# Peptides against a protein of PDB entry 6RGO: the designs that were tried, part 126

Target 1, 392 residues: chain A of PDB entry 6RGO
Amino acid sequence: MALKLLGFNQDATCFSVISSNKGVTIYNCDPFGKCFELEKSTSNDEELDFLVEMLFSTSLIAVVDKTIGASKRKKLKIVNTKRKATICELTFPHEIMDVIMNRKIICVVLKSDQIFVYDISCMKLLRTIDVRGEKLKSTSKFRNSEAVGDIGVRVSLSTDNNSILCYSSYSKSDKENAPLNDIVVFDALKCIQINVLPAVHQSNIVCIACSPDGMLMATASEKGTIIRVFKTIDTENDEPILVNEFRRGSRPSRISEMKFNHDNTLLACVGESDTIHIFALPVTTTEADANEDDTLQQSSHSLSSSINGLQYISKGLANRFGKIIVSKIPTQSQQRHVAYIKIPENAKYRIGFPKDTTNTIHICGEDGNYLVYSIPRNEVGPCTLVKSNTFD

## One batch from the design tools (peptide; made by RFdiffusion4, then SolubleMPNN)

Design b2_p9_5_s4 (from b2_p9_5, 3 letters changed)
Fold by OpenDDE base, seed 3:
Structure b2_p9_5_s4 (fold): chain B 392 residues (1-392), chain A 9 residues (1-9)
Amino acid sequence: as target 1 above (392 residues)
Amino acid sequence: EISELLSEK
């Protein structure tokens, strides 16, 4: 049977899959088993396509039937999984491309490059963000929507109640073909833009991850060779907004998903490559707890490769040319993965970090494998398989 | 209804 993975929920307690015969199935990770099934509404042999976003371990899911011919690609359904009933239905002017949520907010991304932000509690529209509207004021030519079906607005939302939304935006460059290479940071609760990161890559951004607390974001371009990690908020301290630059590989490969773990110590990425890469983030020690005397000289060789190579282009140029955030970091300062998982080249995988075990990663494949790996702490190497299950 | 589901842990 053809499986299509939809992904893990926010805490990696469940994952969703499309089965061509059954429709949508949600699996619980521990104990492993089916917890919900949504039957296909059509008897036709059409290739099933769905968006499904689950709110943590709750009985709330958002569902979009994207199946060709279904005429439902513009409809968001909020479903109670316990009742097997639609609670709310919203219809949009354009096809839904993505849906993301937390306990406060639902964001709906349209093919029009619009983001609709809702209060989840009442389904009230808080904001419509028009990512093209900012570009159209500078460049009158609509890109004919025919060309590159895969380049659209990417979004990520913090899983906490702060509801930090990161999205890709068009560069304000006078070029008719401006890439989606800016990042906007948006407070979805207050409906305010809190930051803009211009030109974070040279090409279109195809993957974004926000940390659970919304303090960090990771970005990858269509090249997928470099992953950049940024602070979402400008700190008053002269600290660089770019905190890490990771090298996934030398060969171009699309990154489909990135995730932070719950304590912001790890970033994982997956895509078209045979390898899931896991990167270590520097722990920001808040100075406050320095008083307890515990002399555990764990010689953590902090791979504090001091990113001394961020030549702060002096404060004087920053006033004329907006914040140049991406200086050319020397290729030598690019950190590699600290851990990896080998996966089948032809199977799409999704990743999730469980809340209670910061050194564990959950993965699932369109090959029907659900796998739990332990991440090595003190060495660079392969992850260890701890648990495996199969699904159909 | 949605508010009940949001209170699930």
Scores: peptide ipSAE 0.457, ipTM 0.947, DockQ to the pose 0.804
Fold by OpenDDE base, seed 1:
Structure b2_p9_5_s4 (fold): chain B 392 residues (1-392), chain A 9 residues (1-9)
Amino acid sequence: as target 1 above (392 residues)
Amino acid sequence: EISELLSEK
């Protein structure tokens, strides 16, 4: 049967899939099994398309039926899975492209490059962010969105209650073809812009991940060769802080998803390549706790020595034109993965990090495999398969 | 109703 992956929830306790015959199915990871099914509303052999966002392990899901007609693609349903009942229905002026949530906020991304921010508790609209309107204010040029295929506004939301929203925006360029290569950091609760990271890539941003605490953000462009990690809130001399630059590969390949683990020590990426890559992040030891555990320092030095070279290159050349040129980390200083998982080339996979086991990764494939891997701590190498299940 | 679901673990 054709499966389409929707992904993991925020803590990787569940994942959702579209089955061509059944509609939406949600699986529990442990114990492994079906926990919810949403039947297809139509008998037609139409290719099923849905957005499903689950709130952790709760009975709350957001659902968009994208299968049938322009009207359904504009409807968001909030569903109680235990009652199998729609609690709330919202209709938007444009097609829904993405839905993301935490315990405080729902963000709805439209094909119009608008982000609607809601208080989840009462479904009140807090803010409409018009990313295209901000471009028009900066560039005076309207671009018809219909001609730009897979390129739209990308979003990521912190899973904590601080509700840090990162989204891609258009660069301040008089060129009609300004790329979606800026990032805005937004406090979704206060409805304030916190930070703007200009020109973080040369081409459009196609993938964004926010850390669970909202303190870090990872970005990838259409090339998918370089992943950049920034601080979201903190700045040095009003300039963005580049924490890491990772090399996924030398060949262009689209990254579909990135995730941080719960403690911000790992970043995983998946996409069109035969390999899930896992990168180690520098542990930001706050200076306070550095005093006690002197003994484990020796083995970490080989990885940390490559990180200490990054602090010196953060002299952003503020060119006279207010373009922060993110100083390209020398290609030799670009970190590679510390761990990897091989996957079938033609199978789409999704990734999730469980909360309680920071060195474990959950993956699921359109091949019907749900796999749990252990990530090596001290060695660069393959992840070890710990558990496997199949689904249909 | 939504507030009750937000209180689930």
Scores: peptide ipSAE 0.448, ipTM 0.944, DockQ to the pose 0.828
Fold by OpenDDE base, seed 4:
Structure b2_p9_5_s4 (fold): chain B 392 residues (1-392), chain A 9 residues (1-9)
Amino acid sequence: as target 1 above (392 residues)
Amino acid sequence: EISELLSEK
């Protein structure tokens, strides 16, 4: 049977799959087992395609049936899994490409590069973000929607209540074919743009992850060789703060998913390669807790270091060539993974970090394997398999 | 109804 993975929920307590014979199945991770099934709407041997986003372990799912016809691909259903009932239905002007949610917000990404932001509690539209409309009106050549394959607006939402939305945007370059290589950070609750990270990659961004608390984001381009981690809100001299630069590999390989663990100490990535990579993030010790004890009166010897007067040479002529200020993201030393998992070649995997165990990762494959790995803390090496289950 | 589901764990 062909399985298609939809992924884990926000806390990795459940994962969703499409089974060609059954439709959508949601599995609980612990205890392992089926918790919900959505039957296919058709008896036809059509390839099933769905979007399913689950709200944590709740009975709330968002469902888009993409299997049949352009009309269904524009329809979002909010379903109560316990009642097996559609409780809300929304229809969009364009095909739904992605749906993300937390306890406050649901975001719907359209093929038109629009993001519809809703208050989940009442399904009130808070904002329509037009990622194309923010592009200079002159360059609105509709990318012929047929030939532009997997390149669209990417989104990630914090799993907390702050509801930090990170999305890819078009660079403000005068180029007709500006890449989706900017990141916008958006407060989805207040509907305010917080930050813009210009040109974070040279090519289109194909993967974004927001940290659970919304304080960090990870980005990967079509090359998938470098992962960059930025602060979302904080800036230094109005410039983006690059926290980490990770090297996944030397060869191009698409990254399909990235996730932070719950405490922002780990970033995992998965994609077309035979390896899930796990990177360590520096623990930002907030200086707040260090203030208590060590009142050691070390005598302040005031070494008056002589300010050598570097002469201001006033060289004048600012030539008007529009230097695209590619913000020089400081070239941090590219770090490697601290841990890895080998996966079957050509098997698509999804990843999830459970909330309660920061050194555990859940993975599931289109090969029908659900696997739990322990991540080594103090050594660089393979993850250890702790649990395994199979699904169909 | 949605508000009830949002209160689930």
Scores: peptide ipSAE 0.453, ipTM 0.946, DockQ to the pose 0.819
Fold by OpenDDE base, seed 2:
Structure b2_p9_5_s4 (fold): chain B 392 residues (1-392), chain A 9 residues (1-9)
Amino acid sequence: as target 1 above (392 residues)
Amino acid sequence: EISELLSEK
């Protein structure tokens, strides 16, 4: 059967898949098994396409039927999985491209480059963000750039209640074809723009991950060779703080998904390559609680010793046009993965980090494999397979 | 109804 992966929920307790024959299925990770099924509403042999976002382990899902020819591509359904009932339906002026949520906010991304921000508790519209409208104040021509179907606004939302929304925006270049290479950081609750990170890549941003606490974001461009990690809120002299620059590879390859673990110590990425890469983030030990004397001599040979070489090259090359160019970390200072998982060639995989086990990663494939890996702490190497299950 | 679902763990 053709499977299409929808992904993991926020805490990797569940994942969703599209089966060509059944429709949408949600699996529980532990104990492994089907927890919800949404039957195919169309008798037609059309390729099923859905967006399904689950709110943690709750009975709340957001569903969009994206099947070709379906007028439903503009409809968001909020479904109670226990009752198998639609509890809210919203219709949008344009096709829904993405849906993200936490316990406070749901964001709906449209093909028009609009982001609709709702209070999830009452489905009240808080904000419409028009990412094109911010560009059009500079460029009068509505080119219907038929945005080649893969280039659009990307979003990520913190899983915490602070509801930090990171989205890609068009650079303020006078060029008709300005890339989606700026990041806006937005407080989705207060509806305030917190920060703008200009030109974080040379090409369009195709993947964004926000940390669970909203303090970090990871970005990747169409090239997918470099991943950059920034602080979201904090700035240094009104300039963006680049925390890390990771090298995924030397060859261009699209990154489809990135995720932080729950303690911001790891960043994983997956995409069109045969390899899931896991990067270590420097643990910012807040020096604050160094006072408690407890003599547990556990030899925390912290991986800190080799990370010393991140000179904050805050040398913003202010180019003559006042654009903050994110200083590229020298290629020698670009960190590699600390761990990896080999996946089948051409298999699409999705990733998730469980909340309770920061050194465990969940992955699922369109090959019907759900796999749990242990991430090595003290060595660079392959992850160890801990558990495997199959699904149809 | 949505508020009840948001109270689930």
Scores: peptide ipSAE 0.453, ipTM 0.946, DockQ to the pose 0.824

Design b2_p9_6_s1 (from b2_p9_6, 6 letters changed)
Fold by OpenDDE base, seed 5:
Formats: structure tokens, C-alpha cells, sequence
Structure b2_p9_6_s1 (fold): chain B 392 residues (1-392), chain A 9 residues (1-9)
């Protein structure tokens, strides 16, 4: 059967797939098993395509039927999986490109580069974000619709209640072909722009991941060779704080998904390459006030591998036009993965981090494999397979 | 799975 992966939910307790014969299927990760199925409404041999966004392990899902020929690509359905009932249906002026949610917010991304922000509790529209702005509406009519298919606004939402929305935006270049290489950080609850990170890559941003707490953001461009991690809210001298620059590889390869683990210690990426890469983030020691007392001398030899010289290269090169360009970390200072998983060539995989085990990663493939890996803590190397299941 | 009901006003 042809499987198409939709992805994990926010806490990697479930994943969703499209089966050509069944339609949308949701699996539980533990205990492993099918928990929901949305039956195929059409008898046609058309390739099924759906967007499905889950709200954790709840009975709420958002569904868009993207199947070719379906007049439904502009319709968002909110479905109760337990009742098998549509709770809400929203119709948009343009095709839905993405849907993301947390316990507070649903964001709907349209092909028009608009983001609709809803309060999930009542499906009230809080904000429409027009990423193109008013000036770019006039010129965008002539972008041949065929070649633009893969370059759209990318979004990521914090899984916490703070609801930090990160989205790609067009650089203020007077060029007709301005890249989607800016990032906007937005408070989706208050509907306030918090920060703007200008020119974080030289080309369009194709992947964004927000940390669960919304304090960090990872970005990758069309090249997929470099991943950058920024602070979302904090700035230094009104400049964006680049925390890390990771090198995935030397060869261009699209990154399809990135995820932070729940404690912001790891960043994983997956895409068109045969390798899932896992990067270590610097542990921000929040100096919790060590109240003095308990002298338990557990000499944990923390191999403080001296991650010495993250010199915050806050040197925004203002270009000749006063535009801040995020400086590249020197190639010698670019970090590599600390762990990896080899996956079959040409198999699409998705990744998820479970909440309770910060050194475990869940992966699933269009090959029908659901795999749980242990991530090594103290060594650079392959992840260890802990559990495997198959699905159809 | 938890039951989520949304009251759409």
C-alpha cells in the first residue's frame, strides 16, 4: 500500500498517516495501535492527500482534504475522533497550505501567504496576518503559480500556552523576487509582534521549529546545509541572538521537519537525506538559587566538554542600505550532530520527541515502520533502536 | 484520547 506520513502530534503520543485504501489513520505510540480512522469518501483511484493536525492525544483533530480534484482544499474541518463527527467547518478564500495548533490557538496558513489565528476554545478569529503586506499584493499576481508551489510561508507554534508563533516573511528588499528569509516572532494570544529576525538565511526558509516553551527557534533554508537556532524574544542591542549554527551536511538536501525535545537540549532534523541528525543545544543553567544545605557529594564527573567559544557573533552586518543580515558563524565554529539515525534512502520519515523521556526519539516512515530510538548522552554516534512496530 | 468539545459561539 502507498502510505503518506502526516506526522506526530506535539508530544509524540500519536502519529497520523494516509493509507490509499483506508484514508486517514491515527496510531497511538504506546501502547502501539490504531486509535482512529477517517474512511475514504471517494471510490476513485486518486492519490489521497490530507492535512491533519492533532491536538495532543485529545479527540480533537483539524482536517483538510487536499486530494486532487477535491473542492475541499479551502475547507478546514474540526473533527471529534471519538464521536466521528465534524464539530466545525471553516471555508477560506484560498487553499490551505498548513494547520498548526496547541491547547489555545489554531493557525491556518493559506496559499495567499495569509495566516489566520483562531482561539481554539470558540473558533473565533483573533488575527489575520498578511505576510506579503499591502505593497506586495500588486506584484504577486504575476508569479507563475506553477513554479511557486513549494515556496510558501512556513510556520511553527510553541506547544505551551504562551503560543509563540514563528513564521517566515519576505525581506524588505525592493527586488521583485524578495526571499522568504525573515522570521517574525508573534504572540498569537495577544496578537502582538514580539520580534523580527531579518535575513536569517540567504535563500527562502523552508523549515522552522519553535521550542515547546517558545524561547528558541530553529530555521533551515532551501539548501538545508545549515540550521540556525535563535532566541525568539530576547535581543542583544536590538539584534537577534544566534545561539547555535549546526551543519547538517555539505551537500544540499531539503529538511522537511525539525523538532526540539521538551527540555530544549536536543534538536532533531529529517528530510530527503538518508540520515536523521540530532544536535545538542547548550544547557542554559538557570541558576536556581542553590539554597546551601544538602552536601551530598555525588561527584558526577560532568565531562564538561568545554563548549568554550560560542562567541555570540552579534555582528549584524548592516548592508549598505541599513539592513541587518545575520552573520554566519565561521565554518570552523559550526557544530555537527551528536547523534544520528540511518533511514532507508527515499523513505520519508517524521520525527517526534516524547515528553517523559528527553533522550528518546520516535520516528515513523512511509515504509510502514514506527521506531523508537535511544539517543546517546555522552558519546557521538548512532542512536540505539529500542522498539519497532509496523503499520499499514 | 480525551474528549474535547468546542463551544462555537
Amino acid sequence: as target 1 above (392 residues)
Amino acid sequence: MEIVEIEIK
Scores: peptide ipSAE 0.032, ipTM 0.671, DockQ to the pose 0.346
Fold by OpenDDE base, seed 3:
Structure b2_p9_6_s1 (fold): chain B 392 residues (1-392), chain A 9 residues (1-9)
Amino acid sequence: as target 1 above (392 residues)
Amino acid sequence: MEIVEIEIK
């Protein structure tokens, strides 16, 4: 049977799959088992295609049937899984490319590079973000959307109630082929743009992850060799917005998904490669716990020495073009993974971090495997398989 | 799994 992965929910308590025979199935992770099924509307042997986003462990799912016809691809259904009923239906002017949500907000991404932001409690439209409209003020030519292939606006939303939305935007360069290499940070509740990170990669951004608290954001380009981590908000302190740069590999490979764990200590990435990479983030010790006297002189080889190289470039070019955030971090200072998982070649996998265990990762594959791994704390190496289940 | 019922009003 052909399985398609839809992914984990926000807390990795459930994952969603498309089965060619059944339609959409939602699995509970612990105890492992089917918790919901959405039957296919068609008896035809057509390849099923759906977007499904589940709101945590709730009865609320957002569903887009992409299987047949341009009209269905423009419809968002909000479904109560307990009642097995559609409670809301929205129709958009263009095909739906992505749907993300938290307890406050639903964001709907269209093929038109528009983001519709809704209050989830009443399905009221709060904002339409036109990512092209900012570009069209500089470039009069509507490129027919047909020639721009698999490169669209990417989005990520914080899982907390602050509802920090990060999305890819077009560079303000007068080039007709401006890449989607800017990031906008947006408060989805207040409908205010918080920050703009210009030219965070040289090529189009294809993957974005927001931290659960919305304080950090990770980005990867179509090259997928470098992952960058940024602060979403400018701190009053002259601290660099770019906090980490990770090397996934030397060979280009598309990253399909990235996730932070719930305490912002780990970043995982998955994609077309045979390896899930897990990176350690520096814990920002807030100075508040300075009172406990514990004299453990662990020789923390202070990674402080590599950050000092960023200070020199700031002075000269500051005046006319917004903060050049991406000084070339020397290739030698790029951190590698601290942990990894080997996955089958050509199997698509999705990742999720459970809330209750910061050193555990959930993964699921189109091969029908649901796997739970333990992440090593003090050693660079492979993750340990803790639990395995199969699904159909 | 406790399915929390959400009603959109």
Scores: peptide ipSAE 0.032, ipTM 0.670, DockQ to the pose 0.483
Fold by OpenDDE base, seed 4:
Structure b2_p9_6_s1 (fold): chain B 392 residues (1-392), chain A 9 residues (1-9)
Amino acid sequence: as target 1 above (392 residues)
Amino acid sequence: MEIVEIEIK
């Protein structure tokens, strides 16, 4: 059967799939099995398309029927799976492109480049973010929304209660065709912009991952060759902090999904390539624990080396060319993956990191495979398959 | 959409 993967929930305890014959099925990862099914509402041989976001292992799901011909692409249903009841139905002015959630917030992304931020507890609208309206304040021309169906606002939300929302925005460049290459970091609870990372790629951002704690963000462009990891909140001299720059490959290939593990030590990416790449992040040693022991009295001799001051003469030609502040993200040495998983070239895969096992990754494929891999700690190499299951 | 809870067997 043709399967379409919807992905893992926030803690990789469940994953969702569309089956052409059955509709939406949610699988539990451990013990492996079907835990919920949503039957197709149409008897037609229409290609089924859905958005389904599950709130962790809870009975709360958000559902959008995106099936071709269905007038339902603008409707969000919040469903209690245990009660088999629709709790809320929202209708939007435009097609729903994405839905993300945590225990506090639901974000709904529209084809209009609007993000609707809701309090999940009462479905109260907290904010409407108009990414186009922000662009129009900077750039006078509307992009005709018709032409590039695959380039829209990308979003990621922290899985914690801090509810850090990262979204792609249009560059403030005077170019008529400004790319979606800025990132806005937004506190979804307080409804305030925290940070703006300008021009993080040269082309449109197609994938964003926020860390579970919201402290890190990974970005990839349409090229998918370079992944950049930034701090979300912290800045250095009012400039964005680039933590890592990873090379996925030399050949362009779309990245469809990225995920951090629970402790921010690993970043995984998957897409159109035959390889899931896993990158190691530097452990930020919080300086807190270093204070106890090393009372060792090393009498460091004060070598007063007098390095001579070369007075470089400041020639002051004030040429008025608008400095495109290409934030010189320091060219960090591009790191490679520390681990990888080979997957079939023609099978779309989704990835998830379980909360309790930081060196384990869950993957599922449109080939009907659910696989659990162990990630090597001390060496660069392939991941080891630990568990496999099949689904239909 | 009918919503069926499936028992994990």
Scores: peptide ipSAE 0.019, ipTM 0.550, DockQ to the pose 0.041
Fold by OpenDDE base, seed 1:
Structure b2_p9_6_s1 (fold): chain B 392 residues (1-392), chain A 9 residues (1-9)
Amino acid sequence: as target 1 above (392 residues)
Amino acid sequence: MEIVEIEIK
């Protein structure tokens, strides 16, 4: 049967799938089993397409039916899974492209490059963000959106209550074809812009991940060869802070999803390649906890790759010509993965990090596999399979 | 599963 993966919830306790015969199914990860089913309303052999976003392990889901007709693609349903009842229905002027949420906020991304920000507790509209801005409203000939169906505004939201929203924006160029290569950092609760990171890639940004606490973000372009990690809020001399630059590979390959673990020590990425890559982030040792005296002489040959903090003093050569303002880490200092998972070729996978186990990753595939892997801490190598389940 | 009741006023 053809499965389509929708992904994990925020804490990787559940994942959602579309089954061509059944409709939407939500699985619990531990204990493994079906939690909720949304039956298809039609007997037609039409390929099912849905957006489903779940609020943690709660009875709350957001659902968009994208299968049938332009009208349904504009409707967001908020559903109580325990009552099997729609508690809210919103209709938008344009097709819904993405829906993200946390315990405070729901964001709805439209094909018009608009982001609608709602208070989840009452579904009150807090803000409409127009990513094209007022200047482009007059010249918004709809990009012939049939051929460019894959390039739109990308978003990621912190899973905490601070509700840091990162989104891709158009670079300030007088060219009609400005790339979506800026990042805006937005406080979704206060409805204020916090930061702008200009030209973080040369091409359009196709994937963004925000850390659970909203302090870090990862970005990838259409090339998918380099992943950049930035601070979201902090700046140095009014310039963006680049924390890491990771090399996924030498050949172009789309990244479909990235996620941080809950303690910001790991970043995972998945996409069209046969490999899930896991990168280590430098732990900022806050100097405070160094005082506990535990003398245990374990001769850990720490491969302290002394990442000497190359304070790249970005000498602000604001060169007037649209060069990436962000200081590039030299290709020789680009970090590779510390761990990996091999996945079947042509199988789409999704990733999630559980809250309680920082060195565990959950993955699920359109091949019907739900897999739990242990991530090695002290060596570079493959992840170890810990649990395996199948779903249909 | 936690019950989320959204009171839409």
Scores: peptide ipSAE 0.032, ipTM 0.661, DockQ to the pose 0.390

